Peptides against a protein of PDB entry 5FRP. Designs and how they scored, part 23

Target 1, 225 residues: chain A of PDB entry 5FRP
Amino acid sequence: VEWTESIPQIIATREDISKELNQALAKTFIDSDPRVRRTSVMIFNKVPVTEIWKNITNKAIYTSLLHLAREKHKEVRELCINTMAKFYSNSLNEIERTYQNKEIWEIIDTIPSTLYNLYYINDLNINEQVDSVIFEYLLPFEPDNDKRVHRLLTVLSHFDKKAFTSFFAFNARQIKISFAISKYIDFSKFLNNQESMSSSQGPIVMNKYNQTLQWLASGLSDSTK

## One batch from the design tools (peptide; made by RFdiffusion4, then SolubleMPNN)

Design b2_p28_6_s1
Fold by OpenDDE base, seed 3:
Structure b2_p28_6_s1 (fold): chain B 225 residues (1-225), chain A 28 residues (1-28)
Amino acid sequence: as target 1 above (225 residues)
Amino acid sequence: SEIEELNNELEKLKKEEEKLKEEEKKLL
């Protein structure tokens, strides 16, 4: 743990990290202790993306990072998912594609597919986290249409068939959620009007309101789990 | 609806991605 905790400072201060250090770092991502794995993932959060790309040249580190997205340890998994999504976004914004970094880009370009494939686990907590990182890092709000399109195309360009399927399912779900929220608002307004509530439609709208709430709630993870 | 517009935009973006993938395959 202590050794791994020192690595971010070393990467940030030294331009040339030895091959041996990269090999040692690669081992920490597969360590049996979740604390070591967590600390290893945190390197990607603590060190600027440009310094990571410059100094971490062992492809096994990047591959291991992506594997931790399916980690059994909840805290490590959640940290990894957020970290890899952010790292992907930062890499797209700050790192040029060169011949020298091609092999690393081949791994990094799989991050979107890796994330969308997590929907097949069918875990509500994972789904919510993936939803969050998609909106925050993969497909962030971008007012420039050309930039938004370019980002989307970049994200989709390396999708496998499963990731595409998940992408469409996600979008369809978001539409349904948006529709449900809109209906919730409409029903709430109706029920808040005393004249409307006393009408023959009052009980019908109340039932629809409750169904809408139940549907929305069923899609949310239990924060206690 | 705003949702239909978003869906239409997503479908357009999907088509553009397929084109980009085809172009990338030609460059490799």
Scores: peptide ipSAE 0.006, ipTM 0.315, DockQ to the pose 0.033; fails the geometry check
Fold by OpenDDE base, seed 2:
Structure b2_p28_6_s1 (fold): chain B 225 residues (1-225), chain A 28 residues (1-28)
Amino acid sequence: as target 1 above (225 residues)
Amino acid sequence: SEIEELNNELEKLKKEEEKLKEEEKKLL
């Protein structure tokens, strides 16, 4: 634990980390103690992405990070999911693709697939977390259309078949939610108009409003199931 | 419904993307 806790400072201060240090760090990701694994994941949060790419050259470290997304220890898993999503986003924004880093990019490019494949575990907490990191890191709000499309294409370009299936299922759910929210707004506007509410349509719209609320509540609960 | 149409378009896009990926895998 203490050794692993010192690694962020070492990475921040050194221009090049020895092969031996990389090998030792790789072992910490597979340590039997979840505290060691947690501390190892935290390196990716404490060290700037550019310094990680520069100094961590052992592929096994990145592969092991991705593997921790399916770890049994909840805290380590949750931390790993957030960390890898953020690391992916930061890498896309800050790291150029070169011949030298190609092999690491081949691993990092699998992060979206790794995350979307977690939906197949059918765990509510995992699903919620994956939903969150998708919106925050993988497919964030981007006002520039070209950048947004480029990011989307980058994410999709490395999907496996399972990830694609999950992606479309997620999007279909979001479309349904968006539609329901739109209807909720429309019904709310109608009901807020006294003339409309007193009309023959008033009771009908009230019923539809209640149905929409129930569906949203159920859909949110299904996103929680 | 508009949702059904959107889902159908998404499924079409999915199939196209899967084909493109299979072709890319053949080229690599």
Scores: peptide ipSAE 0.005, ipTM 0.314, DockQ to the pose 0.048
Fold by OpenDDE base, seed 4:
Structure b2_p28_6_s1 (fold): chain B 225 residues (1-225), chain A 28 residues (1-28)
Amino acid sequence: as target 1 above (225 residues)
Amino acid sequence: SEIEELNNELEKLKKEEEKLKEEEKKLL
């Protein structure tokens, strides 16, 4: 643990991290202690993306990071999912594609597929987290149409078949959610009007309101888990 | 090209989104 905690500072201060250090770091991602694995993932959050790309050249580190997305330890998994999504976004924004970093990019370009494939686990907590990181990091809101399309094409260009299927399912779900929210708002406005509530439509709208709420709630993870 | 295929898929997605929006308008 203590050794791994020192790595961010080393990466930030040194221009060249030795092959031995990279190899040692790679081992920390597969350590039996979840705290060591967590600390290893945190390197990607504490060190600027440019410094990571410069100094972490061992492919096994990046591959191991991606594997932790399916980690049994909840905290490590959740941290990894957020970290890899953010790292992907930062890499797209700040790292140029060169011949020297091609092999690392081949791994990083699989992050979208890795994330979308997590939907097949059919865990509500994982699904919610993946939804969140997609909107925050993979496909963020971009008002510029060309930039938005370019980002989308970049994300999709490395999808496997399963990721595409999940992507379409995700989008269909988001449309339904958006519609349900819109109706929730409309029903809420209707019910807040006393004249409308006293009308013959009052009970009908109340029923639809409750159905909408139940539908929305069914898509949410149990906060107790 | 891979880009053309992706563009075609994007257009299909947009059409599906429009269709879903229309179907939802019919359900309510």
Scores: peptide ipSAE 0.000, ipTM 0.319, DockQ to the pose 0.027
Fold by OpenDDE base, seed 5:
Structure b2_p28_6_s1 (fold): chain B 225 residues (1-225), chain A 28 residues (1-28)
Amino acid sequence: as target 1 above (225 residues)
Amino acid sequence: SEIEELNNELEKLKKEEEKLKEEEKKLL
């Protein structure tokens, strides 16, 4: 743990991290202690993306980071999912694609697929987290249409078939959620009107309102667990 | 289908990106 905690400072201060240090760091990502793995993931949050790309040249580190997205330890997994999504976004924004970093980019370009493939776990908490990091990091709001399209195409260009399926399912779900929210608002307005509620449509709208609420609630993870 | 069109566009873009990378390699 203590050794791994020192790594961010070393990466930030040294231009050349030795091969040995990279090998040692790679081992920390597969350590049996989840605290060590957590600390290793935190390196990607504490060190500027440019310094990571410069100093972490062992591809096994990046591969191991991606594997932690499916880790059993909840805290490490959640941290990893956020970290890798953010790292991907930062890399796209700040790191030029060169011949020298090609092998690392080949791994980093799989981050979107890795994240979208987490939907197949069918865990509501994981799904919610993946939804969040997609909106925050992978496909952030971009007012420039060309930039938005370029980012989208970049993300999609490395998708496997499963990731594409998840992508479409995600978008379809978002549309349904938006529609459900709109209906919830409409039904709420109707029910708040005493004349409307006393009408023959009152019970019908109440039923639809309850169905809409139930549907919305079923898609939300229990934040208390 | 819209999906097939998107896939075709994506494949075109991938080919263009590969071409650009090859051209960049020739300029270095």
Scores: peptide ipSAE 0.000, ipTM 0.268, DockQ to the pose 0.018

Design b2_p28_6_s4
Fold by OpenDDE base, seed 4:
Structure b2_p28_6_s4 (fold): chain B 225 residues (1-225), chain A 28 residues (1-28)
Amino acid sequence: as target 1 above (225 residues)
Amino acid sequence: DEIKKLEKELEELKKEEEEELKKMKELS
């Protein structure tokens, strides 16, 4: 009888501890010290996604995580962008949608929009990072057509208008990049052939090759920044 | 015009997916 009476108190105590922990954690995401913010973001990388969903129940933490994608501190921002994209992908793969986690999913489902909206900052470093995480985590290569389509639809289902616009722009850019790369390869093959290079077309192809390289390079961030 | 067409198609696909997701939830 006494043991049974202690169980509710233990559960209540654990809930209280969990709540306090969540509240404390929420504060760390908005800490003035970027090292603290960084450490907080790293929790999402170090702890399995299933444990995160189980133990982090304060929606403010997730909201704060997403907000850090636009913070001024470069290192924290970059970490956050990678972290949130990976977390999104892992969540889609490992976390079921339930009534209990609905509110958290409502936030997590905004991650794609959050990421695509970063293109409007018009920062080349940010753009490159967003490109990277989109290909790695949001829309990874999937040979199964049904799975690929399902993932695409999932990602797009919660897009705001701006995210859609950036999505189309991104895809258009990727097509152009792909075309440019293809041409680069063709030109390179041509130039590697001595007979072709000595032909009247040699200088023309060289010029096109250089233009292609310049175009490709213009889309890349300066390594000096 | 092509973007608008694609947006419309995407909206339709979203609706279909939401309906399928609802059906899956109702079956689970």
Scores: peptide ipSAE 0.009, ipTM 0.352, DockQ to the pose 0.021
Fold by OpenDDE base, seed 5:
Structure b2_p28_6_s4 (fold): chain B 225 residues (1-225), chain A 28 residues (1-28)
Amino acid sequence: as target 1 above (225 residues)
Amino acid sequence: DEIKKLEKELEELKKEEEEELKKMKELS
């Protein structure tokens, strides 16, 4: 743990991280202690993306990072999912694709697919987290249409079939959520009107309101788990 | 139809990326 905690500072200050250090770092990602794994993931959060790419050249580190997305330890998994999504976004924005970094990019380009494949776990907490990181990091708000499309195409270009399926399912769900929210608002407005509530439509709208609310609630994870 | 269009566009983008990568390899 202590050794791993020193790595961010080393990477930030040194330009010549040795092969041996990379090998040692790679081992920390597969350490039996979740605290060590957590600390290893935090390196990607604490060190600038440019320095990571420069100094971490062992592909096994990146591969191991991606594997932690399916980590049994909840805290490590959640941290990893956020970290890898952010790292992907930062890499797209700041790292040029070169011949020298091709092998690393081949791994990094699988991050979107890795994340979308997490939907197949069918865990509500994981799904919510994946939804969150998609909106925040993978497909962030971009007012420029060309840039938005380019980012989308970049993300999709490395999808496997399963990721594509998840992508479409996700978007379909978002549309449904948006529709449900709109209906919730409409029903709420109706129910807040006393004249409307006393009408023959009152009970009907109340039922629809309850159904909508139940549907929305069913898509939310228990924050206490 | 829209999915097929997107798939085609993605394939074209992949080809462009590969071509750019080849050019970079030749320069280095």
Scores: peptide ipSAE 0.008, ipTM 0.345, DockQ to the pose 0.017
Fold by OpenDDE base, seed 1:
Structure b2_p28_6_s4 (fold): chain B 225 residues (1-225), chain A 28 residues (1-28)
Amino acid sequence: as target 1 above (225 residues)
Amino acid sequence: DEIKKLEKELEELKKEEEEELKKMKELS
């Protein structure tokens, strides 16, 4: 743990990290202690993206980072998902594609597919986190239409069939959620009107309101689990 | 279909990226 905690400072101060240090760092991502794995992931959060690309040249480190998105330890997994999404976005914005970094880009370009494939685990907490990082890092709000389309095409260009399917399912789900929220608001307004509640439509709208609430609640993770 | 249009645009982008990468290899 203590050795891994020193790595961000070493990367920040040295222009060239030895092959031996890269090999040692690669081993920390597969360590049996979740604290060591957590500290290793934090390197990508503490060091600027340009310095990571310059100094971390062992492709096994990037591959191992992506694998941690499916690990058993909840805290490490959640940290990894946020970290890899942010790292992907920062890399697209700040790192030029060159012949020398081609092998690393081939791994980084799989991050969107890696994240969208997590929907197949069918875990509500994971789904919520993936939804969050998509809106924050992968496909953020962009007012420029050309930039927005370019980012979308970049993300989709490396999708496998499963990721593409989950992408369409995600968008369809967002439309359904938006529609459900709109109906919830309409039903709430109706039920808050005393004249409307006393009408023959009152019990019917109350039933639809409860069904809408139940549907919305079923998509939320239990924070107590 | 909008999906077929997107697939065609994606295929064109992949070709452009491959051509740019090929040009970079020839300059190195």
Scores: peptide ipSAE 0.008, ipTM 0.347, DockQ to the pose 0.017
Fold by OpenDDE base, seed 2:
Structure b2_p28_6_s4 (fold): chain B 225 residues (1-225), chain A 28 residues (1-28)
Amino acid sequence: as target 1 above (225 residues)
Amino acid sequence: DEIKKLEKELEELKKEEEEELKKMKELS
């Protein structure tokens, strides 16, 4: 643990990390102690993306990072999902594709597929987290249309078939959610009008409001789990 | 059919990217 905690500082101060150090770091990602694995993932959060790409050249490290997205330890898994999504976004923004880093990019380009494939686990907590990182990191709001389209195409270009399927399912769900939210707003406005509430439609709208609320709530994970 | 078309287009884009990377290698 202590050794791994020192790695961010080493990476920040050194221009090149030895092959031996990379190999040692790779082992920390598969350590039996979840604290070690967690600390290893945190390297990607603490070190600038440019320094990571420069100094971490062992492909096994990146592969191992991606594997932790399915980690049985909840905290490590959640951290990994956020970390890899952010790292992907930062890499797209800051790292040029070269021949020298091609092999690493081949791994990093699988991050979107890795994330979208998590939907097949059918866990509400995981789904919510994946939703969150998609909106925050993979497909963030971008006012420039060309940049937005380019990012979308980049994300999709490396999808496996399962990821495509989940992508479409996700979008379909988002449409439904948007519709439900719109209806929630409409019903709320209706219920806030005293004249409308006293009408024959009052009880009907109240019922629809409750149904909409229940539907929206059913899509949310239990925060206690 | 639209999905298949998109998949094909994306696969073509991927191939183009790979070809560009190969060209870069040849020039190095």
Scores: peptide ipSAE 0.014, ipTM 0.336, DockQ to the pose 0.017

Design b2_p28_7_s3
Fold by OpenDDE base, seed 1:
Structure b2_p28_7_s3 (fold): chain B 225 residues (1-225), chain A 28 residues (1-28)
Amino acid sequence: as target 1 above (225 residues)
Amino acid sequence: DEELLKKYEERQKEEEEKWKELEKLLEE
């Protein structure tokens, strides 16, 4: 653990990281101690993306990072999901595609598919996290149409069949949520009016309000678990 | 993998049924 914690500083200060160090780092991702695995993932958060690409040349490290998205240890898994999504976004923004880094890009380009495949685990906590990283890192808001389309095409170009299926399901769900929220707002306004609440429509709207809230809440995980 | 997909599809079907029920209520 201790030596792994020193790696971010080493990468930040040294441009010439040996093959041996890369091999040693690769082993930390499969270490039996979850603290070691966590620390290894944190390297991708603490070190600038440009330095990671420059100094971490062992493809096994990137592959191992992606595998941790299905880690049994909750903390490591959650950290990994956020880390890989952010790393993907940063890589798209800052790293040029060259012949030399082609093999690494082949791995990194699978991150979107890896994330969308997590929906098939059928875990509400994982689903919420994947939803969040999609909005924040994978397909962020982009006002420029050309950039938005290019980003979308880049993400989709490496999808497997399962990822496409979950992608469409995600989008469909967002439309439903948007509609439900819109109705929730309308019902809230109605119920805040005393005259409206006392009308014959009062009980009907109250029921619709409650059912809408119930549906919205059912999509949320229990933060206490 | 196939088992997980089946479970996913079953869940999606159930969720869609719940949505359709709500949607009907909200469109009245």
Scores: peptide ipSAE 0.417, ipTM 0.893, DockQ to the pose 0.776
Fold by OpenDDE base, seed 4:
Structure b2_p28_7_s3 (fold): chain B 225 residues (1-225), chain A 28 residues (1-28)
Amino acid sequence: as target 1 above (225 residues)
Amino acid sequence: DEELLKKYEERQKEEEEKWKELEKLLEE
């Protein structure tokens, strides 16, 4: 654990990490101790993306990082999911595609598919986390239409069949949520009007309001579990 | 993988049914 914790500093200070160090680092991602695995994932959070790409050249490290998305240890898994999504986004923004880094990009380009495939685990906590990282890192809000479309096409270009299916399901759900929220707002406005509440429609709208809230709440992970 | 997919599809079906019920109520 201690030597793994030193890796971020080494990467930050050295221009070229030895092949031996890369091999040693690769082993830490599959270590039996979850603390070691956690520390290894944290390297990708502590070191700038440009330095990671420059110094971590062993493809096995990147592959192992992606595998931790299905880790049994909850904390390591959650950290990994956030880390790989952020790393993907940062890589798209800051790393040029070259002949030298092609093999690494082939792995990194599978991150979106890897994340969307997590929906098939049918875990509510995982689903919520994947939803979150999609909005934060994979398909963030982009006011420029051309950039938004380009980003979307980049994400989709490496999807497997399962990822496409979950992608469509996700989008369909978001449309429903958006509609429900819109109705919630309308009902809230209605219920806040005294004249409207006193009308014959008052009880009807109250019921619709409650049902809408119930549906919206059911889509949220129970924070207590 | 097939079992997970089946469970996923079943869940999606249930969620769709709940949505249709709500949608009907909201359109009314």
Scores: peptide ipSAE 0.414, ipTM 0.892, DockQ to the pose 0.778
Fold by OpenDDE base, seed 3:
Structure b2_p28_7_s3 (fold): chain B 225 residues (1-225), chain A 28 residues (1-28)
Amino acid sequence: as target 1 above (225 residues)
Amino acid sequence: DEELLKKYEERQKEEEEKWKELEKLLEE
C-alpha cells in the first residue's frame, strides 16, 4: 500500500517510468486488498492525463481499471466509475491520436460502452452514478453544436449492442424525468395557491403531485446506503 | 450475462408500465 501511494508523485516527476514499475502497478489493480486497488485507481485522478498516457504504457493497467467498474467493493467501484469517465473526457480533450498510442486508445474508446453496460447490473446506485458521469464527463454540456455532435459521434462509434440499447433507454428516461419534473413544478405552484387548493381540483392535483413524487423517488437510490 | 439482461428487460418492462400509468394520470 505504501509504495503504491508514492506512485502518483513518481509519475508526476519522472518521465522514465520503468517497465518494471508498470508491471508492478498492473498487479495492484488486482490486489486482494481494496485499499490497494483504491490507491491504484487514484493514480488516474492525481496525475495529469498527459503524464498518464506518457508513463503508463502497460495496457493491462487500463483494462484492469475498466474491470474495476464492476468491483464488488462499493467504494472502489464508485471511484473507478468516476475516474474512468473523467479520464476518458480528459483524454479526448488533451491526447492526440497517434500510431504509437493506438493500442491504448482502443481500450480507452471502450469506456463509454463499459459505463453504459453497467445499467444491466440492475443496481439503482450504479445507475445513478452512471447517469451522473454521463452528464459530467461523457456527454457534458457543450454550447458549440459541432463539438457536441462530434463528441456524441465519438462516444457512440465504439458502442456495442448493449450499450446502444441502454443509451436509448437512458435518453427515454431523461425525457420522462424532465416531463415529470415539469409537472411537479406545476403542481407545486398550484398547491401553493390557496384558492387553487380550496377548489375542486385541489385533491386531484394533490394526488398527481404525490404520484409524481413517488415515481421520481423510485428512480433514486437509497442515500443511506 | 444473459440472466442479467433478462432481469434488466423485465425491470424495464415493469418500469414502463408504471410510467404509462403515471403518464396517463399526468395528461388528464
Scores: peptide ipSAE 0.417, ipTM 0.893, DockQ to the pose 0.773
Fold by OpenDDE base, seed 5:
Structure b2_p28_7_s3 (fold): chain B 225 residues (1-225), chain A 28 residues (1-28)
Amino acid sequence: as target 1 above (225 residues)
Amino acid sequence: DEELLKKYEERQKEEEEKWKELEKLLEE
């Protein structure tokens, strides 16, 4: 654990990370101790993306990072999902595609598919996290139409069949959520008006409000578990 | 994993049924 914690400083200060260091780092991603695996993932959060691409040249490290998305240890998995999504976004923004880094890009380009495949685990906590990283890192809001289209095409270009299926399901769900939220707001406004509540429609709207809220809540993970 | 896919499809079907019920209520 202690030597792994020193790696971010080494990467930041040294341009010549040895093959041996890369090999040692690769082993930490498959270590039996979750703390070691966590520390290894944190390297990708602490070190600038440009320095990661420059100094971490062992493709096995990137592959191992992606595998941790299905880690049994909850904290490591959650950290990994956020880390890999952010790393993907930063890579798209800051790293040029060259002949030398082609093999790494082939792995990184599978991150969106890897994330969308997590929906098939059927875990509400995982689903919520994947939803979040999609909005934050994979398909962020972009006012420029050309940039949005280009980003979307890039994300989709390496999807497997399962990822496409979950992608369409995700979009369909978002439309439903948007509609439900819109109705929730309308009902809330109605219920805040005393005259409206005293009308014959009062009980009807209250019921619709409760049903809408229940549906919205059912899509959220239990924060206590 | 075919089993995971099947479970996913079953869940999606159930969720869609719940949505349709709510949607009907909200469009009235």
Scores: peptide ipSAE 0.416, ipTM 0.893, DockQ to the pose 0.768

